# Peptides against a protein of PDB entry 3V4O, part 185

Target 1, 234 residues: chain A of PDB entry 3V4O
Amino acid sequence: DQPLAKDKVALLIGNMNYREHPKLKAPLVDVYELTNLLRQLDFKVVSLLDLTEYEMRNAVDEFLLLLDKGVYGLLYYAGHGYENFGNSFMVPVDAPNPYRSENCLCVQNILKLMQEKETGLNVFLLDMCRKRNDYDDTIPILDALKVTANIVFGYATCQGAEAFEIQHSGLANGIFMKFLKDRLLEDKKITVLLDEVAEDMGKCHLTKGKQALEIRSSLSEKRALTDPIQGTEY

## One batch from the design tools (peptide; made by RFdiffusion4, then SolubleMPNN)

Design b2_p26_6_s3 (from b2_p26_6, 12 letters changed)
Fold by OpenDDE base, seed 4:
Structure b2_p26_6_s3 (fold): chain B 234 residues (1-234), chain A 26 residues (1-26)
Amino acid sequence: as target 1 above (234 residues)
Amino acid sequence: MEEKKKEEEERFKELEKLKEEAKKKE
């Protein structure tokens, strides 16, 4: 017997038109593609573009309200970002230059809140830079996360220069989405699926040595994005 | 650009709708 989801909800954010930072192009198409795919997987999908700090926080808050016990939650973000002291930060389009943690959304904080909802699965797909922000030395003091075995992180890291070149190479999608979209509908454990995506990226001459997918997971159950929603089977 | 903004607004509305539906199930 396969696991069942109580419901499936996804929030997709693509930030491109930054006020004080380089403009991006890929998030638009990537969010669009992912939206269509997740809908095929019976996710309730909210897709938003070019969010200010206020809008991002509001979107996340509203997203959290949709989560409950046994619900599958997926958060996708494409845009600028950074990682300091193990914390990943998503950068809103109105963030100052330089930006600090107070201007950004901490992914680990969101995860904590998701855990409080007793979700069945928590998936984070972050297509952003993860380099240190030298202009921010603030260490967020977060309460310890609950010990759960239902968390999956996919980090798509782009080296700045290469990512820019690839975006201008005529590719419709970002590199991560290019490979993700080919496998996302497969009925496989999500970590296995992402591993295969990572392998595909590693074998591609266009991405080899330039981009990689890092997977962090505590998922102990065979949970898949294709898992049916309980009560919907005929 | 304006069309995209409108689409974004609609997405927010959709989110609110989903939230309300979720509350009804509780």
Scores: peptide ipSAE 0.022, ipTM 0.543, DockQ to the pose 0.036
Fold by OpenDDE base, seed 1:
Structure b2_p26_6_s3 (fold): chain B 234 residues (1-234), chain A 26 residues (1-26)
Amino acid sequence: as target 1 above (234 residues)
Amino acid sequence: MEEKKKEEEERFKELEKLKEEAKKKE
């Protein structure tokens, strides 16, 4: 029996024009590309660029309100970020230098909130630098994640990703999006799809040993981004 | 710059609309 989505909603955030940090270019193109692809998959997509802390928090909060029983939700972020003690943080464009956790959005907190929703599928994709922030002493989140939501977490990261993007400035998309876009429309279980993306990245000369896709999932059902919306025949 | 801000505002409004629609389905 084909799984059905009650609805499909996506929030895409691309931060590139930072006030006190290096500017990025890839998020713009990547967000646009992903937006177009997700719309082809009948997602209702809101794509936002260059969000302040306040705007990001509001956007995420509003997105979370859209998540409910049976809903497919996808949250994508591209921009600066950091990871300390297992906690990942998305950096708003108005973050100070140096930024701290209070200036940023904690991914694990968002994931926790997502798990409170009985979603049919929740996909969280991060395309950000995975650097340590020596100026952040935030205590790691110790609460166990609930096994209630079909959550798939993809973390595309590269050490020195900013420098890597510069080296490959000839690419239309970021590295992760380059491989993701080739498979995103495939009718496959999302974890399988992402695993294949990871394999593609591993085989590519450009990314081998430099960039990897980390996948974490609590998905227990064969859910795909291509799953039809309930009440709609395809 | 102003046009980009306007576009962002419109996209944000779209999110609000989606929220309202979702609430109606509850």
Scores: peptide ipSAE 0.024, ipTM 0.539, DockQ to the pose 0.035; fails the geometry check
Fold by OpenDDE base, seed 2:
Parts: C-alpha cells; structure tokens; sequence
Structure b2_p26_6_s3 (fold): chain B 234 residues (1-234), chain A 26 residues (1-26)
C-alpha cells in the first residue's frame, strides 16, 4: 500500500546576516531552491531568512503545531551552528558572540517534540557547522529517537568544518543543496534518497574530507517526499 | 532588504493561517 500524507508542511530557515558572526551567502539560494522543489512536491512551504532567536523559536513552535498524525513535516535550517556532546544548536542571527545554548535552538529538543506529533514523516535537515562551542557548558540531554517517530535527521556538515568555507568555491549553492536538489524529487524512500546524496557528496573532490552528510533515522516505513496527500489524486 | 522583510512577514502570516486551519480540523 502506498503511504499517504495527511498533509505536507515545511519550514525553511536560512540565516545569513549575523550581527556578531561571519555572514553567510549560500542559505539564500539554498532556501530558495529548496522552496521551489518542495512546492513541486505539494508541500506548504514557509521560508524565512535571517531570523532572530525570538522569530526562530516562534517559527519552530508554529511549525510544530502544524505537525499531527500522518502529516509530513520538513524542517530545514542553513546557518551557523555548533555541537556539544551530541547536542546540536541552531544559531539565530542576533546571537551574541560568544553564544550559549540559551541563545540558540537545540535540535534535539525540537526532535523530541516532533516525536510526540505522530507524524507520517518528519524530516529535519541541517546545513550548519558542527564545531564545538567552548563557551557552552550545557549538559547533554540525549534521548534516542522512538522507532515509531518516523523521523529522518540529516546533518550536512562534518565536525570542525565550516559550511561557509565552501562558499568561496564559486558555487551558487551550498554543497549539501547542490547534491540534494538533484535527487529531492525522486520517488524514493527518503533515507535512501539521502544516502545517495551522501554518496554523491563523498565522491566530490570539493567535499572529500571536509563535508559529509550524517543521517539518523527512526523511519520504519517506505515513506517518500513524493507520497501523495490523502484525499488527493496526483 | 525591505522587500525581503515584507516577504518574510507574509510567510509568517501564511504559517499562522496554516495553524488556524489545523486547529479547525481538531
């Protein structure tokens, strides 16, 4: 039986113009292209750029409210970030320098909340740094993803690597989006699709040893972004 | 920059609309 989505919603966040941190450029184009692709997949897409902490928290909260049983959700973030002891944090544009966890959004906390929504599919894609923040002493809270959560988490930057370093290569897109956009519309299980993206990234001389895609999944069903919305004929 | 801010505001409104629609289905 073909899996069906009750609805499809996506929140895309691209942070570029940081107040206290290096500016980025890739998120603009990446968010734009991803928006167009997801719309082709019948996602209702909200795309936001340069969000403050307040705006990011609000956007994520509102997005979570849209998630419900059988809903397909996709959350994409491109910007600065860090990872401490398994906790990943998205950095708002108004974050201080140095920033701490209280200034940022914890990915794992969001994932935890997503698990409670009984979504048909929930994809969380991060295109951000995974470097350690020595100024953050937050105690790790690591909860394993529930098997029934149908969550796919993609992390498109290696530890210690900076996503912006590749922006100097003359590429219009970030590396992750460069490879993702070529496969996103494929009618494949999302984990398979992302695995292929990861392989493509691994073969690229520009990213070899610098950037990789880490995939974590609790998806036990063959769900794809191309799955039709319930009650609709495509 | 102003146009982008306006677009973002509209996107937030869209999100709110979707939220309201979701509540009506509960």
Amino acid sequence: as target 1 above (234 residues)
Amino acid sequence: MEEKKKEEEERFKELEKLKEEAKKKE
Scores: peptide ipSAE 0.022, ipTM 0.553, DockQ to the pose 0.034; fails the geometry check
Fold by OpenDDE base, seed 5:
Structure b2_p26_6_s3 (fold): chain B 234 residues (1-234), chain A 26 residues (1-26)
Amino acid sequence: as target 1 above (234 residues)
Amino acid sequence: MEEKKKEEEERFKELEKLKEEAKKKE
């Protein structure tokens, strides 16, 4: 009854050097550390930094092509984002100021596409400095995630860049990655693991009221990032 | 900037490689 992954693939995106928005620092370190951790978990990892809209769309599209029945996928994004009417958007480095949804990648749309892939597990982690975008009144109406989608969505958000990186704390990592990296290699159901990360974040005085982790899951089976790949023996 | 673009191109090639490898396992 051991869960098996057909394959394990991860795409990590870190946007830092924005043209029209505040530059970030944490995504560089966070992507690097997450890459190393996921490789220890036998993920095939592609890490990309400072992507334009075109590059981001291409990367996500290519990543989606990697997803198939039984595959374990992980998509991670660190950078600027915004939320409008329940929709979240990842902001490319070349996004204008102000930006609109057409300049950005809709998270919910990606999730919708992911659910069609019949993956064994699909994890989407967001670490975004989010803002409200009053210049975009578009309200995409997307269907809810399917119960069988096997998607786990972790959304670590903050109100501003200062909260995102907490530079004054001397932390090299973003807050989310600081806590995630301590648990990511644990052989636990991914939702349990992320819940523990959320609890750790909540207990830290540095993060109280500044950043939280929201977890959404359609996972009905026990799945862990440590699950072996089919044909491999540990 | 040019070096960064080249690095990104190589990473995309790697992504493509991963894609092809995944297809072979199907």
Scores: peptide ipSAE 0.108, ipTM 0.614, DockQ to the pose 0.037; fails the geometry check

Design b2_p26_6_s4 (from b2_p26_6, 14 letters changed)
Fold by OpenDDE base, seed 3:
Structure b2_p26_6_s4 (fold): chain B 234 residues (1-234), chain A 26 residues (1-26)
Amino acid sequence: as target 1 above (234 residues)
Amino acid sequence: MKEKEEKHKKLLEELEKLKEEKKKLE
């Protein structure tokens, strides 16, 4: 009756110590806490901090190799990023100033590869800035997600000013993780869970009108992060 | 820097272990 995962794997990336861009602090704690939570959900978690372009590409490639039919995958990134005309990019710590698309990892390309893996569930969470990069003239390449891909994409908008405020505030977590951690262990459909997180963010006076969580999904099944791994049912 | 690089290497090795475990489960 309950959906089963063939396996559960997660890759968490937090970039903070940029060489030529403002440093961040929140990703450290956020990645740490998310790691602990996902392990409680029986995910096999690899957490990496301050990755260069080369390291990020390798890590993502290896993660993609772990994805297969029936596998539950979760990819999380916290750091600098930008979005130009529908193309989103994760910024490695060694990215030049200004950075360009060839220096960064394209989110849409990763999503395209994910949807080919026939996963039972694939969650991609981004906690990064969505500012336009005026120095990048990359032509948008937009591929629609497959309806049966079972992919859930969460895009938490982090404004640069708020990132600064978090660094100087008493907040241990980033804004997105602050609300996500309260619900992540709940046994409910992942899209419902994320929607509730979005609502919680909207109710908070600190984040109202400042932070938003965009959710896109092709999930047509009731899949939860709490779903047991095949062969380990109680 | 060396310590950081070593840490990254170890974590990437963990990914490799996960990959191997996946193969065993298949």
Scores: peptide ipSAE 0.095, ipTM 0.715, DockQ to the pose 0.037
Fold by OpenDDE base, seed 2:
Structure b2_p26_6_s4 (fold): chain B 234 residues (1-234), chain A 26 residues (1-26)
Amino acid sequence: as target 1 above (234 residues)
Amino acid sequence: MKEKEEKHKKLLEELEKLKEEKKKLE
């Protein structure tokens, strides 16, 4: 019994040109390549670069509205971020220095909202640092993902590692995207696919001991990004 | 800066189009 997607939608966000934080370069190429790959997988892809807080919130809200029962969704973010006591935050380009939670988008809140959509598959990929922000005293919101949510959360870049370190590797892509792009089109369960990406990253001398891919999943079905859209034969 | 804002606007409009398409399929 082949799982089917009602539809496939993706929102890719790459923040590079920060106003009050170090500029990044990798997100540009990474978003571009991921866009092309996802389109090959019949995703309807919207790619946005250098989003302000307002734009990011709006984009995510609109994306969430696209999610519904049976829909395959993919949300990708590359840029600055931080993690405090289990709460991860995506940093908009207009975030102040220091930034606080009210200036950023909480990943866990987004994940919580995604759980309510009864998607066939929902993939949330973060390519951002996980270092602590000492200027944020936000109280942790730690709700476990429900098994029925079919959500896969991938978090690249180890705690303490910064995205700018990837820029010095001499690679056009970020390290995460470098390995992800090689496997993304494979007809495999998404968690298996990401696990293999994680292993590939672990074998790379550039990431060894510096970066890793953390995978958290509530996916209990063999869902793949290659799954066909309902009503369409591939 | 204006060009960037315009690009963002267009892309957000694309999200809106996707949303509308979804409604039609429901």
Scores: peptide ipSAE 0.051, ipTM 0.679, DockQ to the pose 0.036
Fold by OpenDDE base, seed 5:
Structure b2_p26_6_s4 (fold): chain B 234 residues (1-234), chain A 26 residues (1-26)
Amino acid sequence: as target 1 above (234 residues)
Amino acid sequence: MKEKEEKHKKLLEELEKLKEEKKKLE
């Protein structure tokens, strides 16, 4: 039997114009492309660019309130980030240099909150730089995802400056979005879809050994982004 | 900067509207 979504909502965040950090370009195009694709999948999409800490926190909080039993949610972030001892952080455009955890949004905290929403599907995609921040000593949050959380977490990272790699590759999209957009509309289980994206990235000479897609999931049910919304006719 | 802030405010309001619409359907 085909699973049904109670509703489908997405929040896309792209940070580019940092005040105290290198400017990025890819998030603009990537957010735009992803917005169009998700709308074709009947997602209600809100796309935000260049968010301050306050704006990001508010946006995420409001998005979390949209998540409920049976809802399909997708949260996408493209911008600067860092990872310390298992904790990942999204960096707002007004973050100081150096930034600290109190200036950023903790991914694991958001994931924890998502687990409590009993969503039909919750996808969290990160496309950000992944490096250590020596100025952050935040205690690691190592709580495992609940088996019943129905969360799929995709972490696409580059070791170097994303902007530099994109400029030299001549790609309009970020590398992750280049491969994601080719498969996103496929009627497949989301974990299978993302796994295929990861394989495509691994085969590409531009990304081989430079960028990878890490997938973490707690999804025991067959769920796809193409699943219809309850009450809609096909 | 002001235009940007207004844009973000409007988009956040859209999120709130979506929330309200969702409640009405429940």
Scores: peptide ipSAE 0.025, ipTM 0.644, DockQ to the pose 0.036
Fold by OpenDDE base, seed 4:
Structure b2_p26_6_s4 (fold): chain B 234 residues (1-234), chain A 26 residues (1-26)
Amino acid sequence: as target 1 above (234 residues)
Amino acid sequence: MKEKEEKHKKLLEELEKLKEEKKKLE
């Protein structure tokens, strides 16, 4: 009747204490709260903070190994990032200043690998800036997601100015997580859920016109984070 | 710093455990 997950796994990465870049605060609380929520959804969650390039690559590689046919996967990253000509990059804490693509993890490459796993659902959420890195001349390699990939990609844009305002306002969470946490446990198709989060962000006076959630998906089925794991139902 | 490194190591090992658990279910 309803879709079933073979398993549920999540990797959450929050980078804050950068060596050569401004320190962040929101990822700590955001990762913590998201961890708790995903565990309520029966995800096996691994949360990592302040990862070096080596650690990030290893973590992502291990996460990809967890992905398989019918598995529900969720990858979340909060930290510094950049986007050049459609290529998005997650910045490790040990990245030099300025950083280049070779120092960072390419989101599109990860997505490409994810689509080969035949997952039941794969969610990739980014909470990072999308600013241009003038010191990176990497040539864009953009391939469309496969129709059968069941991948949902959410990109929440966070600019430094907005992050600063949130910190001064006393808000514990980043803007994206503030709205995501209110809906994450809802039994809805994940794309619908994220769309509602985007709408909430757009209605908030603190975020309207400043932050947005971009959603890309190849999800052709009604899959929700609340879908039960196969074999656990009576 | 050393404590943080050890923490990361343990958490990465947790991923490996998850991988092994998955294999058992297959």
Scores: peptide ipSAE 0.102, ipTM 0.718, DockQ to the pose 0.037

Design b2_p26_7_s1 (from b2_p26_7, 8 letters changed)
Fold by OpenDDE base, seed 5:
Structure b2_p26_7_s1 (fold): chain B 234 residues (1-234), chain A 26 residues (1-26)
Amino acid sequence: as target 1 above (234 residues)
Amino acid sequence: SELEERYKEHVEKNKNTPPSDKLQAI
């Protein structure tokens, strides 16, 4: 009766050394720490830093090749981003200023492709701003999503808001990862885990009233990152 | 790994950086 994953695969992307945009600091530390945590959870983890548009698209393609029926897929992104009309866009390091949707990767398109793989769980952890890009008026035409009831979004901030990192700090995390890392190994339904992270973040004096975790889910089963992989004896 | 190397370099570069509470939008 315990949920089983056929496999567990994660793609982590941290973009910080932008060519035409402000440089970031936290993505390196956040990706590093998350990599180590997910490996403890028996995820196959691919961690990449400072990807161009071409490299990001290739990384996503390779990630999708590892997905199959019953596989748990997790995508983490830390970097610049925006949200237009409910669609999340990850910004590559070589994106122009201003950037548009054609220069970026749409998360919802990735989700659609993950659904085609009949995955057991799709988790998106997006540590990026969610403000509208006023320089892009394109309404994306997205493929229809299936009703799979296995989707979880953890947005580091609420709709229309900014996400923050601590500037000029040595080994500081972004605000989202600061709290996520303390609970990530807990054997709990992923939405319950994220809810607890949201409460912890809400107590932070630095981001109170500025940044709040948003959980968007369609998850009809109890699925956890700690779920065992089928055929493995622990 | 490249990640490990970049992390080590970052640690070394920032080991003497004072803590800060200044926020930067991502």
Scores: peptide ipSAE 0.479, ipTM 0.903, DockQ to the pose 0.914
Fold by OpenDDE base, seed 3:
Parts: structure tokens; sequence; C-alpha cells
Structure b2_p26_7_s1 (fold): chain B 234 residues (1-234), chain A 26 residues (1-26)
């Protein structure tokens, strides 16, 4: 039987106009393109740009309020970030230089809160660098995650590596979004879809050996972004 | 929407930018 979503909700954050860090170009275009695609998939989409720490925390809180049992939740982030000890940190536009974990939002903490909502699917698409922040020596103590088997991480790059944007057209796009957008509407299990995106990225001479998609998942059901919403006929 | 407006402005600003194979870290 076809899996059903109770609802589908996405929060897209693109940070590019940093106060104390280099400005980015791709997040605006990437958020715009992804917004249009997810709306075609009947997601309720909240798209926000250039969020301060306070605004990011509020956006996440509001996003969590829209989640409930069986809801598909998708969080997309494009901007500066880092990874320490397996934890991913999204950097707000008003973060100091250097930034530390207390200035940033930990993705794994958000996941923990999403699990409490008993969601049907949790998807994280993180278009950020995954290099270690040497200025942050804090080891976060995170609450233990539940075994929900409904989690998918799409990392734009591999552990310890950088993510890139490209000016292949008149507009700058993140490499991850460049390939993701071509397949996002396909009716496939989300991990299969991302695997195909990974292959496309790997075949491109521009990115081969420079950026590779990493998929980390615990997904025991055939869940797709194309899954219909319960009570709706397609 | 604000997003749409900012996107349109960005497109207009970059309409004459030639394509490049250069990668920039984010």
Amino acid sequence: as target 1 above (234 residues)
Amino acid sequence: SELEERYKEHVEKNKNTPPSDKLQAI
C-alpha cells in the first residue's frame, strides 16, 4: 500500500548576508528553486533568508509547532556551518567571528525535538561545509535519540569537507542544489532519489573529487517526498 | 513575496554574468 503523509511541512533557511563572515551568493537562488519544487510536491513551505540567531531559533520553534504524528518534516539549510564530533551546526548571520556552538543551531537537537512529535518522516538537507571548527572545543552532550527509523540526512559534502557554489550560469547555485533540483520531483524512495543525485554529482567533471553527497539514513519504510497527503486524492 | 522580489532583483543584477567553471567554497 502507498505510504501516506498526514501533512508535509518544510522550513527552508538561506543565510548569505553575514555580518562577520564572507557573504554567499547561492542560498537565495537555491531557496527560491527548492521552494517552487516543494510546493509542487504539496509541501507547506516556509522560506526565510538571512536569519539572526534569535530569528533562526524562532523559525525552528514555529516549524516544530506544525509537526505532528505522521507529518513529513523537511529542513533545508544553505549557509555557513561546521561539524564537530558528528554534530552539525548552522551559523546565523549575526554570529561572531569566531563563532562557537552557543552562537549556532545544532541540527541534532532539532532532530530530537522532531522525534518527540512522532513525525512520519524527518529529512535534513544541509548545504553547508562540514569542516571542524577549531575555535569551538565544546563537546555537546545531546539527549539520546529515539529509534524511529524515519530519518534521512542529505549532506551536500562528505565529513570534514567543504561544499561549493558554482557560476555555471549567470546565477550562482550550490552544487548540491544543482543536481538535487533535477530529480526532486521523482516518485522514488527519498534515499534512492538522493543516491541518484550522488551519482550525478560524481559523474560531473567539475565536482568529481571535490564534493560528494553523503547520505545518512535510518529509514525502514518506502517514504517519498511525492507521497500523497492523507485525505487528499491524487 | 519578499523571496520572489529578492530573486528577481538578483536575476537582473546578474543577467550579464558569463558562465564559469570556477568553484567557490561556502
Scores: peptide ipSAE 0.544, ipTM 0.928, DockQ to the pose 0.730
Fold by OpenDDE base, seed 1:
Structure b2_p26_7_s1 (fold): chain B 234 residues (1-234), chain A 26 residues (1-26)
Amino acid sequence: as target 1 above (234 residues)
Amino acid sequence: SELEERYKEHVEKNKNTPPSDKLQAI
């Protein structure tokens, strides 16, 4: 039997115009294109750009309010970020230099809150660097995650590595979105889809040895972004 | 939408930008 989603909700955040950090170019185009693709998949999409810490926290709170039992939740982030001790931190545009965990949003904390909503699927697409922040010595006390077997992480790059965008290319995507957008509409298990994206990215001469997609998943069911919404009359 | 407006502005600002393969870390 084909899995059904009760609903499908996505929050897309693109941070580019940082106050105290290098400005980025790709997130605008990436968020725009991903928005259009996810809408074709019948996602309810909220797309936001250049969020302060306060605005990001509010956006996540509102996103969580839309989640419920059986709902597919997708969080996409493009911007500066870091990873300390396996925890991913999204950096708001008003973050100080240097920034610390208290200035950022922890993705694993968001996942915990999503699990409390008993979602049908949790997808995180993180287009950010994953290097350690040496200026942050905070060891986060993470609450134990539930075993829900419905979690997929698509990291634009490997642990401890950087993600890249193409400079001076006008409307060019970041490297991750460049390949993701070509396959996103395919009716495949999300982990299979991302694996194919990883293979496509691996063929790119620009990023060989610099950036590779990492998939981290605990997904026991054949869930796809194309899964129909329950109660939809066709 | 704000996104659409920002995108249109970006398109206009970069319409004459030559292609480049130079990578920048994000």
Scores: peptide ipSAE 0.473, ipTM 0.900, DockQ to the pose 0.886; fails the geometry check
Fold by OpenDDE base, seed 2:
Structure b2_p26_7_s1 (fold): chain B 234 residues (1-234), chain A 26 residues (1-26)
Amino acid sequence: as target 1 above (234 residues)
Amino acid sequence: SELEERYKEHVEKNKNTPPSDKLQAI
């Protein structure tokens, strides 16, 4: 039987107008394009740009309120970020320079909270750098995650590497989104879909040796973004 | 929507910007 979602909810965050860090261009375009695609997939989409720490935390809280048993939750982030000890940190626009973990939002903490909601699927699409932040020596002690086997991470780049945007036809687009958008509507298991995106990106001469998609998953069911919402007729 | 408005403004602002193969780190 085809898996069903109780509902499908996405939070998209694009941070570009940083106060103390280089400004970005791609997040606006990426969030806009992804919003339109996810809406075609019947996601309820909340799309936000240039969030402060306070606003990001509030957005995540509101997002979590929409999650419940069997709901598909998708978090997309485009902006500055870093990864320390396997923990991904999203950087708010008002983060200091240098930023530390206390100034940022930890994705794994969000995942924990999503698990508490007994979601049907947890997807994280992180278009951010994954370099170690040497200015942050904090080793976060995270609570153990539950074994829910419904988790997918799409990292725009490899551990310890940078993610890039490219200026094309007057618009900047993240390399990740450049390839993701072409396949996002395909009716495939989300990990298979992302694997194909990884192959497409791997063929790009501009990013060879610089950026590669990493997929990290614990997904025991054939869940797709195209999965129908329970109680809906198509 | 606010997103749509900002996107439109961004498109208008950058309509004459030529493409580049230069990558910028996020």
Scores: peptide ipSAE 0.523, ipTM 0.921, DockQ to the pose 0.755

